# Peptides against a protein of PDB entry 8HF1: the designs that were tried, part 130

Target 1, 320 residues: chain A of PDB entry 8HF1
Amino acid sequence: NVMLYATKPTEVMVSFPHQEQVLTVTRLISAEIEKFYVSLDLMNIGVQPIRRSKSLQCLRDPSKKSFVKQLFNDFLYQMKEYGIYAASIAIISLIVEFDIKRRQAETLSVKLMHRTALTLCEKIRHLLVQKLQDMTYDDDDDNVNTEEVIMNFSTPKVQRFLMSLKVSFADKDPKDICCLVFVERRYTCKCIYGLLLNYIQSTPELRNVLTPQFMVGRNNISPDFESVLERKWQKSAIQQFRDGNANLMICSSVLEEGIDVQACNHVFILDPVKTFNMYVQSKGRARTTEAKFVLFTADKEREKTIQQIYQYRKAHNDIA

## One batch from the design tools (peptide; made by RFdiffusion4, then SolubleMPNN)

Design b2_p18_8_s1 (from b2_p18_8, 5 letters changed)
Fold by OpenDDE base, seed 2:
Order: structure tokens, then sequence, then C-alpha cells
Structure b2_p18_8_s1 (fold): chain B 320 residues (1-320), chain A 18 residues (1-18)
């Protein structure tokens, strides 16, 4: 019995330059969201009946305005961390979410609040799309989905990630690829998924090589807010990845405990590793021979990141 | 140990992006 010693994955750290230059459009969008928060705080939505949701954490009442702010804060994070191209996809997720909430609104005041949020999202979408079109002489919405536009309007982190995918997987056999991409936030999964779909379709070397899916952890959203459709989609996405019909899975850190996924040959950590559990669980998915575990760090934070990974390695070796 | 880890990451980055 040759004990197949689980070969430790090769850990790789990809550095990217810190982009300090904030685009004028990004500043404008941030200012519009801040103005909206002032308006939102002044909105009288009435006292909502505190329905005890079965899940302990959702005190319903402060939750409606706070949820709106959370979604816009998540959008601002995505725009900052992934760039304006990713933001153009992320804003669509907000539009969908606020439209659902608008339709589910029990009061006129709450309905109006979500309508105002939607109006802001459409304005933001227009500003983002217009900025993406500045590089394209053609007014065709499909023309903003080129490899060049995606790369130029992505952050250095996302650029290095996309380059790493292209170099790693160009002209490979799809069956030989089992890739995980970890992100911190739920909405980032959808955003990066949409970005990857467009990037793969715009990159000939990847079109027939990578089939992405995304998976969002269930635990942070009360079952009442997850649409039956989203739950079905998540189950289907997992199954497609298990069956090899998808070979790249974008997942949030919330998936660390619950998803029996096959041994992967590539694990990309697109966001900073904030916890020891995240490090161990994500690294623990890179189990194939010659598996790669790829981290991304800003150049300015490289030393700090390496020190943190060193501490996690030490702690892991002390438990093993 | 930390210097070794630094070197491993630098070599791995070069290998991945080559």
Amino acid sequence: as target 1 above (320 residues)
Amino acid sequence: DLEKLLKEFEEGEKELLS
C-alpha cells in the first residue's frame, strides 16, 4: 500500500501594482452613492413590524435601509477591488436585487425606497457603460466585452489574475482542468463569473478550454431571501463542476466547510486571506499532483502578506 | 525560513507567469 502522501500544493504569490489613481467616473459614482445615503437617512419608511424571522440575526426593521447601504457598499468594494468593468456587471446584480425587493415591498414607502435605489443603479450603470465605450468607437454594447476593454478597465489584481488564467490554461484540454477561484464576498462571485464569461468568450485560447460556474454560500442569506431559482442554480452549478461540465468554479469563503468538491489542480485566492481557516480550507482543495495554490498581493503589502502566510503555515504544521 | 518562503514565492510567480 503506497500511502499516496498528499503532495503539498505549490504555493505561488502573484504580485500586482497598487493602483492609486481613481478614475473621475469612480469618484462621481461614490459621490452619488453618498448623496443617496443622505437622502435614504431622511426617508421615513415607517415602523416595520418586527417579524421574528427564524434565523436569529435578521432583526427585520433596521435591516431594510441597512440592506440597501450594504449592497451599495459591496458595489463600491467591487468597483475599487476589481475595476469599472467588474462594476458594470456588479451593478446589474444590484438592479435585480432591488427590483425583487421593490416587488416584495409590503409598504408604499419601502417600495419607493427601493425604486430610488434602482434609479441610482441605472444612473451608475449608464456612467459605467459610457466609460467602457470611451475606448470603443462603436456604440454597440457587445463591443465593450473585448479582451482589451476587460483588461484596461480591470484593476491590476484582476489583470494579473486573468493573465495567470490565460498562461495556465491556454490551449489545454478542458478535462485536465479543475480550478477553484475563491473570493471573499457573495456578490463578487457573480461579478467575477460574469467577467470571466466575457473574458473567456473574447479570448480564443480559452473559449473551448474554460467553462466557468459560480457558487454562493447559503449560510449568510436566510432561506426566505434566496429564491428557489438561485438554490436550484447553485445545486446545478455544483453538479456541473462535479461532472466535469464546468472546470472553473468561483466560490466565496463561506463555502469552505460545506462543499465536497473534487480535488482541484488549481486554486486561486483572488482576495486577501484573512483567516487561518480560509487558508487551510482553500489550500486543502489543491490536492492533485502538481496542484497550484495561487495568492494575489499588492506589491506594497507583499511582505506583510508573506509574513501572514508564514504564520498560517507554521500554525498548520503545528496541528498536523 | 521566511527568506526561503520569499524565494519559493518569487520562483513560483516566475514559473506561473512564464
Scores: peptide ipSAE 0.337, ipTM 0.889, DockQ to the pose 0.910
Fold by OpenDDE base, seed 3:
Structure b2_p18_8_s1 (fold): chain B 320 residues (1-320), chain A 18 residues (1-18)
Amino acid sequence: as target 1 above (320 residues)
Amino acid sequence: DLEKLLKEFEEGEKELLS
């Protein structure tokens, strides 16, 4: 009987100041999106075929107004939760998506809708890049990817996350690192991946130490939405992480479905833990000796967060 | 004990950021 003493990870909670940075640029972008929603509601795109399942209808047809609104709402969430720098990366994903939908449009009205959305995304991208350049004395796009610009245009949560990575991994052997980063939303994986690539390249102590990858969870809603390219990317990313060619993996909550990933020494939960299952499954990946399980909380929510984690820890100990 | 958990998190934050 090898008692597999499951080494319990050290649970850490990092606090960050609650700062509602209402920048003029974020207000302008929000107002432009709201104005676009009014215009979008007035657009006649024809009768959309009502497929039988009411709850998922808005997600199943990429030509629907509701899908366009969802992408912009997800963008607004990312801008609020992660900051202007992360938003400048997130908007590129919307541009790519709306260009694909514009090309695939079966009607002139649907084509015009996606073209209007794309034009708004290009305007938003310009406003974000211009704001990042205000700190760089040079007009060159390459100068916006400095450690200083990334930190200054990130939310306090993202700042504390990046600081925690730098302190944890500065000048370490890449082979000794196996790190997971959990985020709530699928689109956040790509956004935080792009941010981390730029941050690692701008931070000498992390260059050649951290090699990030991202995994978008399987879209349980329809296999048809997973392009053959996305499925190939997921398989490749997991394999690179297993082979040690990547040592940091960004995941959405879909790792609950038993993706066989090796035991990790660091697990970061960047977004609030909303479910007991997310707590147990993510913590269950921190299995090495001296493994760390790191949570982030706003100072104002600290007490409430600790009470919630206490309840999850108690419930886990009562089952185990 | 909630107070013990608070102390564990505070100690862990100091150890992580040290």
Scores: peptide ipSAE 0.356, ipTM 0.896, DockQ to the pose 0.905
Fold by OpenDDE base, seed 5:
Structure b2_p18_8_s1 (fold): chain B 320 residues (1-320), chain A 18 residues (1-18)
Amino acid sequence: as target 1 above (320 residues)
Amino acid sequence: DLEKLLKEFEEGEKELLS
């Protein structure tokens, strides 16, 4: 029972300015995706055979169009919540997924749908990379992975998160670090992982200090969509973190699935805490002496967030 | 209690970002 831990972590609330990304490139990308949705709705893909799996699998969209729309909606969320730099990493995951689906397509119409989606992702990637290059003198893709470019093309939330990591871990012994980063969405784990790899590599005081890994929850995706490779990756990532070969783990909802992760000295909650269970389970991982539990909030939501955390603390103390 | 929590978070934010 995670509720009975005697050691309470220090809770920290980091505020960030609410900034609406008024970038021309984000408007162009959103308009291209919306135009694609109109074309997608007009596509005749035929009736896909409903595989009655015995599990209460939500009726798969017989057109598979909902899955395509979900991936682009998740991408739009990443771009809005984490910024243009994070979006340039997130789009690669869509490219990989649509290429796999294009190859696995049983019909020419489904193959064409995934090909059209893939072509749009490649166009979006080009628009994002071109925008990142506006700050570089050289057209080389590697020059967009600097600390400056990452910071300038990240949302205020991600900027404050990266600053908090830099201040917390600069020039520390890697063995003294056991860090969890919680995010809401599966695709955010991969996106923030890719961002952190580039940020750590571009930040000398974090080089050889932080070794990130990621794991995603199983609950958000039908087991039929979870690849054998992803399951192997999760097992390997957890083992590396247990063995101390990784000292920062990015997680989505993993604690709710009964994955046993060691006690940590740092826990970051990058996305809003939506449930009491998420609060207790994530906070319950910050169990070392001097452990920090760090929350992020927009300035406009600060009061509401603090009121919610106060209620969670009260409810937790009434059970402990 | 809420005011104490506000101060705790403000102090912790300053400490973390200093």
Scores: peptide ipSAE 0.316, ipTM 0.882, DockQ to the pose 0.901
Fold by OpenDDE base, seed 1:
Structure b2_p18_8_s1 (fold): chain B 320 residues (1-320), chain A 18 residues (1-18)
Amino acid sequence: as target 1 above (320 residues)
Amino acid sequence: DLEKLLKEFEEGEKELLS
């Protein structure tokens, strides 16, 4: 229980400007997804055959439409919260998922539904990649994975996060680094992981310094096969982080499920701290006074965020 | 106490980004 020991890491709150400007491409993508939802609601996919497999999944989404909407809603969230560059990575995860679901479809109508979703994802991917390429002057350097492109097409929150990583870890010994990055959503772990791989590769000062990995929770909602693969991936990722083969771990709130991760010298909370439990558990990974616990807040929400953290700190001190 | 926490965060942000 992380609450059994007093942790006194240095708490840091990094402020970022609120981004009010919506790019034309993001408006177009949102409008295409809304049109797709109207079409999806009109699709007659019939009654799904109740397969004899006792998987509780068939009970949660009998129409499979809610899952499709969830993935696109998660994508829209990531595009808004992390930016166009992160969205270009996030859309690939949707493409992979819808291609799997298309191949696993038992009916022609369900196959068509996933195919339509996949076609929309490919259109979105092209729109995003084209927008990233607008900054590359030379047609010959089609590499959208530069530090400049990543920074310019990331939200102010992600920009400040990347700056914080660069300043904290530039030219450091990889062995002295143990970093956690907390995010709220499972697909955000993969998206930020892909972003960090490209950022580290494009940033000379971080090359061979940071080796990222990601951990997603036990999705009790995944098919038995996906749940086995996820469990294998999770075990492998944790082991690599324990062995020092990875020194930066991106994780969702699933560390709540008793995943024993070692004490870290840096803990970044990329998404808002929504619960006292999240605060205590994430902060409890930064055990020393030299460890940094870094929060991010929009300037407009700074006061409210500080008040909330003060309440959590007080409540933690009253229990510890 | 809240003012102290504000100052702590501002100093920490400056240190982290310096």
Scores: peptide ipSAE 0.347, ipTM 0.893, DockQ to the pose 0.895

Design b2_p18_8_s2 (from b2_p18_8, 7 letters changed)
Fold by OpenDDE base, seed 3:
Structure b2_p18_8_s2 (fold): chain B 320 residues (1-320), chain A 18 residues (1-18)
Amino acid sequence: as target 1 above (320 residues)
Amino acid sequence: DLEKLEEEFRKGEKELLS
């Protein structure tokens, strides 16, 4: 019995400067969303035709408003954590969701609520795209998807992540790459996927080297809300990664549920590690010889992050 | 110790970005 000593991955911590990017456009967008929340709170959507008990009708109204606020709060988080380029991709997902909800609206009041949210998303998209275009010196170069634009309008965290990818994978054989990228939030998976597609396409050294996919974990909410399309996408994405047709997989923290993914040589944790379980499970995917497990930290939080990882390493060694 | 871990991470960062 050769005990295959599971080769411990090399753990790496990449530091980035803490910059509060105070852009005028981000302040304007935040103010427009807050103004919309005041308007949303005044909207009466309570007249739903479904003859369910009066108590269930009163509970349905807050849930629809709360869902709208959740999507905009998630957008504001992504704009702050990843930058305005990532926000320009994230807003498209909100536009799609609110258009679906507008079409599925059972009442005129609910339809109007989703239409108002959609109009705000379109305004936000125009403000973001205009700001991305302001750096293209040539009025005629409509291509906001250059390496330079992506880097300049990304947060220092995302800049260091993209640099780490470029240095790690430039001109390598695609077959030698098996990379996982972990993010905290479900909507961040799709946003970072869209950013990576544009970055890889604009970076010659990564073009035809990296083929990204994304997987959103199962919604811990009722399996009834997983569209048949989302389930098909997840199965297809996992299969492409197993077959080597994709070599970079973006995952939310929900990979806790034992998704049997092959041993990886690179694991990137883009967001802060908040739990011991997340640390152990994510690190446990970096199993190849010379595997790298890469963490990102703000310089301001570096000491605190090192203390936390030290505690997790100690706890992991005590149970191993 | 924490100092050894900090030095490990610093070396790893340099090797990753080189």
Scores: peptide ipSAE 0.551, ipTM 0.949, DockQ to the pose 0.915
Fold by OpenDDE base, seed 5:
Structure b2_p18_8_s2 (fold): chain B 320 residues (1-320), chain A 18 residues (1-18)
Amino acid sequence: as target 1 above (320 residues)
Amino acid sequence: DLEKLEEEFRKGEKELLS
């Protein structure tokens, strides 16, 4: 029980300015998604035959529209919380998912729905890439993956996170690094992973220092929809981190499920800590003598965040 | 106690980003 470990890592809270991303491109993308939702609500795709498979998901959305809306809502959240650069990576995951769903469609109406969603994703991708290219002289897609472009098209939260990584790990021995990054959402793990791969590759001081991996929680909603490939990948990612072949792991609530990971020297909480359990479980992974536990907060929420962490510390000390 | 925690975080932020 990780709750019984009285670990005293150095707790750090990094503040970032609250910027409402008032970008024309983000407004345009949001408006296109809203128009798509109106069109989607008007689509009669019929009641999908309840496949006798005991998967609880087939019972919840007979129209499969809620899943489409969920993916776009998760994308909109990532664009807002992490920025345009992160959104350019996130949209690729939607493209892949909708192409799979389009190919698996049992009806022409469902196939058309996923095709329309896919077409919108390609339009969004183009708008995002075009905006990233505003800082590049060359039209080559590879030129948008520079440290400068990543930083300029990331939210202040992500900028402070990347700065914290660079300062913490520049020119260090990879063997001395055991880092966890906690995020709230499953799709954020993959998005931040892709962002970090590009950032590390574009940052000489981190190149060959950080080797990231990511873990997504088991989708409790449909173990049947977790591809055999996703399950194999998760097992491989955990093993690589245990073997020291990866030294930075991005994870959601997966570590709350009792995944045994090594004692880490750095734990970053990129998203707000919403529960006492999350606080204790994540902090309980920072077990080395000089371990750091790093929180991120908007300046406007700093006082509220401090009050919440104070209550969690008090409650943790009363149990320890 | 809250003020002490705030100062701890401020110090830690400075040390992390310096």
Scores: peptide ipSAE 0.541, ipTM 0.947, DockQ to the pose 0.898
Fold by OpenDDE base, seed 1:
Structure b2_p18_8_s2 (fold): chain B 320 residues (1-320), chain A 18 residues (1-18)
Amino acid sequence: as target 1 above (320 residues)
Amino acid sequence: DLEKLEEEFRKGEKELLS
């Protein structure tokens, strides 16, 4: 039980300005997704016969429409919470997923539904990339992956996170670094991973210092939705992190699933701590007094966040 | 004390970002 470890990391609360990214492109994308939802609700895809061998999740979404909406809702969340640069990476994951689902479609109606979703994702990708290129004079896709473009098209939260990484790890020995980054959502792991790869590659002080990996939590909902590839990737990523071949691990609340990760000297909580269990488990990975446990909060929510962390700290001390 | 925790966090933020 991680609660049995007397963890005394240095707790840090990084504040960021609350900025509503009211970009014309984000409004346009949101409007296109809403139009697509109206169209999706009108689509008659029929009741697909549930094959007896398909997991309980196939039973939960017999129409497969809720899964499509979930992916776009997760994308909209990522665009809002992390910015349009992160969204340009996140949309690729949707494109891949909808292309797979289109190819695996058992009916023409379902194939058409996933094709329509895919077409929308390609349109969204184009709109995002075009907006990122507004800062670059060159039409080359590689020019959008600069430190400046990443920073300017990220939310204040992500900007403060990237600044914290740069200051914390610039020109350090990779062997001295063991960093965890916690995010709430599974799809955010891949998005932030892609963002960090590009940021590290564009930041000379972090090149050859940080080697990121990501772990997506096991979908407790259906082992069948975990592609054999995702399970292999998780095992490989964990092993690379254990072997020191990766020194930064992005994870969703994987600790609830009994994934034993080594003690780390840095733990970043990129998303709000919503539960006492998340607080204790994530903090329990920062085991030394020299370890940093870093929280992020909007300035407007700072007082409320501090009150919540105080309650969690008190509750933890009363049990320990 | 909440005030003490706020000050702890503020100091830690300054040290992390300095």
Scores: peptide ipSAE 0.553, ipTM 0.950, DockQ to the pose 0.900
Fold by OpenDDE base, seed 2:
Structure b2_p18_8_s2 (fold): chain B 320 residues (1-320), chain A 18 residues (1-18)
Amino acid sequence: as target 1 above (320 residues)
Amino acid sequence: DLEKLEEEFRKGEKELLS
């Protein structure tokens, strides 16, 4: 009876102040997106040929308009949850997506719809970058990627996350680090990855310590050209993490989708733990003797979060 | 039990951010 003493990770809950970033720029961006939705609803894109492709995407989005709204809603979520700096990275993903969809458009009306969305994204990008530059004396885009700018234009949650990374990993041996960062949404992986690249590059204590990668769940990969690139990226990212060429991996729901990741010494849950399965699986990756499992909660939600984690611990002990 | 968990998390937060 080798009692595999599964070394329970040290569970940590980091609190952050509930601060609504009431920035004029975020209000302006939200208002421009709402105006765009009104215009989008008035657009006649015609009857789109129902591609008989058994892909889950064709079944879920009978209207190419709903996909456009989903992308902007995801952007608005990221801007709210992670801040303006993260939003400046997230908008680039929308630009790329709408340019692809514009090129793939089968009708002039659909092409125009995606062009209008793209024009809005470029306006949003300009507004975000301009706001980031307000802290710099120089109008150069390279000057917005400083530790100071990243911190000042991030939400308190992201600030506490970055502080936790800096304190945890400053001047450590890269080989001693195996870190997972869990986020809820697929698009957040790319956004937080871009943020971390810039943060690590701007932070001397981390520049040669952390090498980030990201992966997205397989079940959400459409069978199109973008999905082939994403599948290649995912395979490469996982392999780099297994080989130790990357020591920080950003994941969305990856463990629920059966992607096998090695045991880690650090697990950060950047978004609220919504399911028992997410709690158990993510915690189950923190398996070293000194493993840390770090949760983030708003101060206002702290009591509710503690109650939820208590229930998850109880339920886990009843089945383990 | 909830109070013990609160104290555990508070201690862990201090140790992580110190």
Scores: peptide ipSAE 0.553, ipTM 0.950, DockQ to the pose 0.912

